# Peptides against a protein of PDB entry 5FRP: the designs that were tried, part 177

Target 1, 225 residues: chain A of PDB entry 5FRP
Amino acid sequence: VEWTESIPQIIATREDISKELNQALAKTFIDSDPRVRRTSVMIFNKVPVTEIWKNITNKAIYTSLLHLAREKHKEVRELCINTMAKFYSNSLNEIERTYQNKEIWEIIDTIPSTLYNLYYINDLNINEQVDSVIFEYLLPFEPDNDKRVHRLLTVLSHFDKKAFTSFFAFNARQIKISFAISKYIDFSKFLNNQESMSSSQGPIVMNKYNQTLQWLASGLSDSTK

## One batch from the design tools (peptide; made by RFdiffusion4, then SolubleMPNN)

Design b2_p28_1_s1 (from b2_p28_1, 14 letters changed)
Fold by OpenDDE base, seed 5:
Structure b2_p28_1_s1 (fold): chain B 225 residues (1-225), chain A 28 residues (1-28)
Amino acid sequence: as target 1 above (225 residues)
Amino acid sequence: DKELERLKRRISAGLTDEQAEELKKFLE
């Protein structure tokens, strides 16, 4: 644990070995020993998000982390799922999007899709874990409506087709109708914001909004029947 | 495993200039 937390500090203080160290870390994520892989994941779990972003610059590490969500070793997989979800949330909260970290963000932004795609494995334990991390980290309770909507839209904006389908199949069904309606209202408010609509994500958000609306309509219709 | 442990020890101990060079060689 102590050495894990020291890694970013070492990278920060020893720029001359930063690249090599990153490369070495990348290799540990694909090591044949699950203990090594576990240790690698723990870096993301225990090291502050800001330090990770600062010092772990090899994109392969992040890609490998995401890949471990489908790890054969149960313990490593479970740890990875929790870790990557938490890391995603922390990143959204604490890391600014810049030109310099764009490539890493492109990977991190796929975490929601990565997690929702795990539902297709049709494993009950995995499903339960994914549900847990979604509500804890991806879509946590937020009393501020604007923040809540923003988070939701951020998560949804990077969904692939399968993840989106999974979202409606699993997570959306768990959403109480009241909550769903609340989200509808929130989306409506968001869409009424011209600045938000003019953004590059506007069309994507609109499409997802429409899909959500259709889902809500269908659900309500089914409930009334 | 052995190599990883070696790396861990070096990381934990903090890297002197000499250790850094050795580490570089090791990582190459």
Scores: peptide ipSAE 0.007, ipTM 0.356, DockQ to the pose 0.009
Fold by OpenDDE base, seed 1:
Structure b2_p28_1_s1 (fold): chain B 225 residues (1-225), chain A 28 residues (1-28)
Amino acid sequence: as target 1 above (225 residues)
Amino acid sequence: DKELERLKRRISAGLTDEQAEELKKFLE
């Protein structure tokens, strides 16, 4: 446990052994001792996001972090869920997408789906926690419409089918239909922006938009019954 | 497991330059 806490600092100062330290750190995430796993997760909370991306380069670490969301040990699981949500948000805000970090981003971009898929466990405590982290980190309140829509599109762009289903259910229970319509309008405006559509995510976003539209239409019909 | 413990000890020791080189060799 103690040595794990020191690893990020060592990696930051010793570039020559970063690879080896990353390999060692990767093993701590699957350690049989939950205290070790907990300490490993805490690295993502104690170290600035920019330093994490710089110094933790082993993709297995990030993959293992995501797996801990389904950890049997309650404390570790809860910590992991909060940590990965926060880390996702911070990464979106502070980390640029580059060729070098592409593989890591591919993993990080699955965090929203990973979290929404936890609803299928049908555990009330987990559900409440997921609701909380979604509100706080994934889809926080944003008064700027363009920023809000952009964040939403980013989150939705990598959803699997199950995550989308959960997302729609979440929206149906959390927001008023009128507000959803407002978001739809904003979303439509965003999609009409040429810069946004030129990205590789364009087709995916469009598909998600259509699904959202269908969901809204269905919701309106249900409310009128 | 033995290998991991060895790595832990080296990391905990503060990893001097010499230790860092030894660690590299160990993991080769």
Scores: peptide ipSAE 0.007, ipTM 0.352, DockQ to the pose 0.009
Fold by OpenDDE base, seed 2:
Structure b2_p28_1_s1 (fold): chain B 225 residues (1-225), chain A 28 residues (1-28)
Amino acid sequence: as target 1 above (225 residues)
Amino acid sequence: DKELERLKRRISAGLTDEQAEELKKFLE
């Protein structure tokens, strides 16, 4: 356990053995001792995302991380689910897609599907956790509409069929509500601007505002159940 | 399994240059 925690630092400082260390680290993710597996997952939490991408180059490590989402050991599984979701979000925000990291991105891009597929386990605790990480990390609140849409599209673009099904079943309404709320705020600001109201767009915005308000009223009532 | 344990010990001790070389040889 202790040695596993030291591996990232060693990799960062010893390029000459980086490959070998990556191979060794990969083995820790499949160790029979859940404590070792836990510690391995924690590396992704303790080390900045940029350093992870730089130093962990063995794709097997990332694959193994994703596999732990279905780990039998509850604590490891829960940790893994949170970790991979956060890691995904951080990667999207901080890591550029390059030719060199393409293979890793191909794995990381499957994280959303991996998470949504957990709904099929039909475990209430898992479902709650998945819900939590989705709205905390995968599809967090974003005031910028373009960024929000881009994130959503990014997440959806790599969905498998099962993930899409789960998305529509569990989260589609929430996503719609989020967008509607954003529009509501924008419309409200627009309506409070006299200059904007006097424009030709005024009536159009008013209509959309009313529609949004009505939709929100109906949608929120359903979502609170 | 024994090999992995050996590797773990070497990693935990901090890798000197000598240890790094040994690790390379070990993993080959």
Scores: peptide ipSAE 0.006, ipTM 0.344, DockQ to the pose 0.008
Fold by OpenDDE base, seed 3:
Structure b2_p28_1_s1 (fold): chain B 225 residues (1-225), chain A 28 residues (1-28)
Amino acid sequence: as target 1 above (225 residues)
Amino acid sequence: DKELERLKRRISAGLTDEQAEELKKFLE
């Protein structure tokens, strides 16, 4: 705990070694000892999300975190799944999209797909865990309709085909997809404005959203048959 | 492996200038 909480502060204080520290941390995520990997994952649990984004700049760390979702060690894997889901949610809530953090966001935006793709492992325990983290962190209960729709569309906007298929199979029945579609136009405009203000990737995101709309439309048609 | 654990301990305790240099050398 002390180690995980101190890392961002140390990196911030010692700018001369920040790059090296990031590289060292990256190595801990792929260490042969599960205890080391577990400790590395715990950084994301114990350190505030804002500090993580500020001080962990090596994209390999984030990539490695996502990779641990499929690791052999059960305890580490389970921890990783919970951690990455929570981290995703916290990032959406607290981290702004900027040009500087674009590359990291590109990785973080794949977390929903990474989680939904775990259904293809066909493991009951994994499935239950994925279900749990989806409704706890990815698509939490939100009484505000607009906020709920915004979150849903954000999550879906970066889905790959496999993730979307899993979503429809396992979770879509509990989500008011029709409402999301009805608010799509307004939300698309909102996202476009935000992306235009923060990144040149606005058009790319919009294209992904349009693809999502197509998937949703197809899914609805299939469900009615 | 062992060296990495040592580095983790140093990170947790806060790095001195000497430790920072050692880390740089280790990662180069």
Scores: peptide ipSAE 0.006, ipTM 0.363, DockQ to the pose 0.011

Design b2_p28_1_s2 (from b2_p28_1, 11 letters changed)
Fold by OpenDDE base, seed 3:
Structure b2_p28_1_s2 (fold): chain B 225 residues (1-225), chain A 28 residues (1-28)
Amino acid sequence: as target 1 above (225 residues)
Amino acid sequence: DIELERLKARIAAGLTDEQAKKLEEFLK
């Protein structure tokens, strides 16, 4: 425990931690003592996301983090669920996708599926927590439509079948809204082109545009109530 | 945005036939 508690400081002070340290850290995530596992998860909360990505390069650590979402120890599990959701959001916002970090991103991109799959456990406490982290971290409120759509598309792009089914059951309205918004953007661009408006497609696009606006207004209003 | 279109396509591929039909109907 004491060793693990020192890791945030080490990561903060060193530009690159050794392979050996990564291997040792990986072991703490699967330690038999829940206190050790908890402390390990807390590293992701105490250390900036950029430093985590820079210094923690062992894939097993990230895999183990995700696995703890189904951990039997309630406190560790709850912490893990919050941590991975927040980490996912921060990573999307702050970490660039590169060739070097592609393998880690492949793991991180499964976080949304990992979270949505927890609904199948059919535990009310878990469900409430998952709902909370989805709205706080995965699909946060975003007034910019383009950013909101982009985030939604990003979250859904790596869904497995189970997660997609769960999402659609609970959030089907968001899907409809996202596509409507996308269409709105396309139509807005079209409408800004005078040549396109003078074409035979002009009236058709205008009609569809008005319909889309109506859908958006109705859908967004309901979501804010 | 090419990236958005790619993601949209991936989402569409993940929809069931029923879901796709419902979405199409909504957007009709």
Scores: peptide ipSAE 0.007, ipTM 0.329, DockQ to the pose 0.159; fails the geometry check
Fold by OpenDDE base, seed 4:
Structure b2_p28_1_s2 (fold): chain B 225 residues (1-225), chain A 28 residues (1-28)
Amino acid sequence: as target 1 above (225 residues)
Amino acid sequence: DIELERLKARIAAGLTDEQAKKLEEFLK
């Protein structure tokens, strides 16, 4: 435990963490002592996301982190669920996809599916937590429509079949809104083109645009009730 | 947005026929 607690500082101060350290860290995530596992998860909370990506290159660590979402120990599980969701969001915001980090991204991109699959456990506490992290980290409120749609599409693009099913069950309204927003964006772009507005299609697009706006307005208002 | 279109395509490719149909129905 004490050793694991020192890892955040080491990661923060060193540009290059040895392979051995990564291997050792990987073992802590599967340690029999829940305190060790907890401390290991906390590394992802205490160390900046950029430093994690730079220094933690062992895939097993990330895989183990995701596995802890189904941990028997409640405290560790809850911490893990929050941590992985936050880490996912931070990664999307701060980490560029490169050839070098592709393998890690392949794991990280499964976080949404991992989280949505937790609904199948049919545990009320887990469901509540998953709901919370989805709205806080996976699909946060974003006033910019393009960014919102992009985030949603990013999340959905890596779903497995089970995750899709869960998503449709729990967030069907959000899907509808997202597609409507996408159309809104397209229409807005069209409307900004003067030549397009003068075309025979102009009035048709304008009508669709207005309908979309009305739908969006009504849908958003209903969500606030 | 090219990236957005690419993502849409990826989503579409990942959906089963049943899911696609449900989505279409939902969006009507």
Scores: peptide ipSAE 0.008, ipTM 0.336, DockQ to the pose 0.120
Fold by OpenDDE base, seed 5:
Structure b2_p28_1_s2 (fold): chain B 225 residues (1-225), chain A 28 residues (1-28)
Amino acid sequence: as target 1 above (225 residues)
Amino acid sequence: DIELERLKARIAAGLTDEQAKKLEEFLK
């Protein structure tokens, strides 16, 4: 435990962690003591994402992190789920894909699938947590349409069949609403332009606008139940 | 739908056929 607790400081102070240290760290993720495993997971929360990618080069560590999402120890599992989702998001935002880090990215890119596959455990608490981390980290609110779509596509691009099924079952409505809201905003802007309303497209847009409003209203109402 | 067209373009660039179909269905 003490050794593992020192790792964040070591990573922060060194430009490169030795192979031996990586190997040792990998072992902590599978330690019999849940406190050790917990501490290991916390490294990903305490150390900047850029430093993690730089210094943690053993792919087994990342693989082990993902496995902990299904751990029997509740506290460690919950921590892991939050951690891996956050780490994924941070990685997407801050880490460039290179030839050198390709193997690690191949693992990290499976995080979305790993998370969505947790729905199949049929545990209410896990489901709630997965919902939370998805909308906080995986598919966060993004006002920019292009960025939102890009993130969505990135997440979906590595989905396995099971993940897709879960996605459509649990999250599709929310994502669809997000797109509809974007359109609603565009329609609202259009409707505020008198010149546009007097055009031949005016009535058509108005009709679509009304339909969108009705759909949004229904969707939002259902979400509150 | 501009959004749909943008999505289609990106799908064509990086998603598998299966993924693309599912996404299209989702966007309907």
Scores: peptide ipSAE 0.015, ipTM 0.364, DockQ to the pose 0.077
Fold by OpenDDE base, seed 1:
Structure b2_p28_1_s2 (fold): chain B 225 residues (1-225), chain A 28 residues (1-28)
Amino acid sequence: as target 1 above (225 residues)
Amino acid sequence: DIELERLKARIAAGLTDEQAKKLEEFLK
């Protein structure tokens, strides 16, 4: 435990974390003592995301982190779920995709699927937590339509079939809203083009545009109530 | 939009026929 607690400081100060250290850290995620596992997860909360990506290069650590989402120890599991969701969001915002970090991104990109797959456990507490982290970290409220749609597309782009099914079941309304928003943007662009408006498609687009606006207005109003 | 097309493809692969139909109707 004491050793693991020192890791955040080591990561912050050392640029060349040895392969050996990474291997040792990987073992802490599967330690029999839940306190050790908890401390290991906390590394991802205490260390800036940029430093994590820089210094933790062993993919097994990330895989093990994701596995802890199904941990038997409640406290560790709950911490892990929150941690991985937050880490995913921070990574999207702060980490550039490069050839060097491709293998890690392949794992991190599965976090949304990992989280949505937890719905199949059919545990109310887990479901509530998953809902919470989805709205806080994966698909946060974003007033900018383009950013919101982009985030949604990013999250969904790596879904497995099960996750997608779960997402549709739990977030079908959100999907619809996002698509409607996308159409709204497209229609707005179209309407701003005078040449397009003069075409035979003009009236048709206007009708669809109005329908989309009405639908959006109704959906947004319900969310404010 | 390439991303949207990818999403549509993923949706088609993951949804039941009924769900896909409903989504298609909405997207028309």
Scores: peptide ipSAE 0.014, ipTM 0.368, DockQ to the pose 0.143

Design b2_p28_1_s3 (from b2_p28_1, 13 letters changed)
Fold by OpenDDE base, seed 1:
Structure b2_p28_1_s3 (fold): chain B 225 residues (1-225), chain A 28 residues (1-28)
Amino acid sequence: as target 1 above (225 residues)
Amino acid sequence: DKELKLLKSRIAGGLTDEEAEELKKFLE
């Protein structure tokens, strides 16, 4: 949605956003009109993370954001899932943990668990989206081992039991995918060899190759559950 | 644009008269 970013600009420029304004903003996250809810979520996408933390001090806003991940309106839900994941990542990278913001961090630290718990909805589209945001924002590729481990530990440190279970399942799926890819490569090599293809094993390998491809195609779009 | 306008209206409805007026100025 293309709109003049008036609200984001206000948040970015004003330090004295009143308590009442925060309260009013909090109400917009539960507004009956999905357009209002969507626009409210977009604040988190348009305003720099540092400014959000500075100016949005009502914890109810953050809590409400997290709740929208399970709302009925598909577009708003999808936007919220992406937004909260990105916001989490940005917060980890840019926001210092202080005594003053500890209550907000307590909420933000639950985002990974919130996301992993979405797997239990058993919706293919949601699962795919969760996989995507995990890869992009929660546990992004990191060549530095120490940084990678640190991020992982940070994410896991606030997991509830359900989230941990889904996380384990996710890892298991990754292993299976890796295995399938390896087999795909092997089969491809076999099929590219004319002598091998002309052998009695040729048709068998061809069938396995096709099965592997089908599994990969489906698996990449499927979640752990 | 219409969504933002609607949001502004909703926010303003939850503010004091003084705060609403101030916000309106920023949103214009």
Scores: peptide ipSAE 0.117, ipTM 0.570, DockQ to the pose 0.010
Fold by OpenDDE base, seed 3:
Structure b2_p28_1_s3 (fold): chain B 225 residues (1-225), chain A 28 residues (1-28)
Amino acid sequence: as target 1 above (225 residues)
Amino acid sequence: DKELKLLKSRIAGGLTDEEAEELKKFLE
């Protein structure tokens, strides 16, 4: 971890080699060795966001980071997805938009689209991860309405058509899941009441409970539901 | 640390010999 932080420090210390170092670092993101790619991603994960923005100025690095979301190597891909989502959130919270960093922001602003587009791969594991990072980093719980709306609008502002479609599909799925969970809870409460179970509604509720459970078990992140 | 060594090597490889040597000193 410490050595990863050394890279921005080196850049900050030696302005004369900053460009060359950035160029060299950019190559590591597309290195044939997945360990190199992983290590490169970890820079974004371990180095403070402010230091990244300050010292990593080669846009190719950021572009390459985003490309790793579709990395064949599972570990690198998973790391990248989490990293880029977190980095996006941290950037929104901590980095001001300036003329100097505009080009980088143009790339970073595509992270939500990049993530939502992963749903089209139709991989359950990827879907689950995307769901997770959306809830954790992209659209986290926010009790303040203004902040929540602002974040939502920010996320949506750079969506492509495919991302919008995925977004609406995701929301629809979440509504269904939430409803199912709510019903599951209700059914569970009903089933815990012996008097209720002995009623004519008992078998009906039991059936609905089983159906709900089956639906939930079939995959919470299945976009086809 | 193998990862560090590998990363250093890859980064250095993108530089001229002179730049690489200079960078190596900073990465050590």
Scores: peptide ipSAE 0.068, ipTM 0.531, DockQ to the pose 0.010
Fold by OpenDDE base, seed 2:
Structure b2_p28_1_s3 (fold): chain B 225 residues (1-225), chain A 28 residues (1-28)
Amino acid sequence: as target 1 above (225 residues)
Amino acid sequence: DKELKLLKSRIAGGLTDEEAEELKKFLE
């Protein structure tokens, strides 16, 4: 059996991973080698959420996963941010809250706050990643109004003060971006009309168009990051 | 995979001899 699939297979096959194995896994999340930490995080991506909850019972593993969101190693950090967001969403969808898993849920319920708190690092690349995982995993598009509201309330119910602040800031930013995009579209339509371009408003709209593009572009991270 | 081999080694080091042996069997 290839080691590549060995850990996921072990977790999926055994009814209960031994306490000792859980302890050993917990250590790998805080290993000095970033490759070890990365590989440990990947377990959460390769193993079904139901199997993770069933077999990984050591709280330290989940706590350590969350801590890696502030990892100095870029690749590990980015992987961790995506992983925990996805894991949170999958857990909400697939894992029932019981007395037995209460302590783990207490940790998992802090994932939204953990992610929103990353905005305070004031790193454009991190901000973009957090934005992305929010839209994809935390607050995904949901056509059912009741489900959408329920998800939102669930996410907000465990927010700390800092998370709330960043949440509101994020929403405000999104509104501004949406407005800017709308204006960009309007300007583009105007500029594509020859009659409009020949009018006295042509140069004015062109200027506004360029300003809008510049503003939108300024919100993007450096491609080298 | 080099990274996975390293992880295997780290995990095995945290297990009892018996558990490590069982894990090795799964990885064969």
Scores: peptide ipSAE 0.156, ipTM 0.629, DockQ to the pose 0.010; fails the geometry check
Fold by OpenDDE base, seed 5:
Structure b2_p28_1_s3 (fold): chain B 225 residues (1-225), chain A 28 residues (1-28)
Amino acid sequence: as target 1 above (225 residues)
Amino acid sequence: DKELKLLKSRIAGGLTDEEAEELKKFLE
């Protein structure tokens, strides 16, 4: 019977320890050393999502993670963008929404908006990365139509106005890219045909081909960066 | 992992030995 009286104290102590750990961890996300910040972000990649949700209860950590998506250090920023997208996807797949974790979910649910808002920076490298994480993590390929629609609705349900605008712009751009690629292929086939090239249409097609290439190139970041 | 060690060091500086050990377990 005596051991039962000690249980509440033990639990309280553990909670206190957990709180202090969370507070300490929160500070690492804003550390002056980018290596520390990077390592902190990597926690979300290395630790199972279920364990993260269980053990990281300080909302400031999640908020800080999201802020790193706009930080100056390129490597940390890029890592953060990938990490937060992946974490969002994993959370949707593995974490139930409860009353207890509602506050954390409120932050996590802003990840899609956070990512889409990065388009407004107008950086080609960032844009490409955002494109990639959208296809890989936010709106991944899903053969089940119901699941796909559900995911889409989930993502959209927390969008701010800017995110919606970016979303539609993104989709419009992707459609254009697809068409451009298709036309590029057609033009290439035409240009590879000597008879077609010698025709009156040859120069016209060549011009369109070049325009298409230029347009495609303008939408892509420099691979050297 | 050098970065992990650095992180642990930063955190440990403000934590008790017990807290540091728990964090270590979490990060492994």
Scores: peptide ipSAE 0.097, ipTM 0.670, DockQ to the pose 0.012

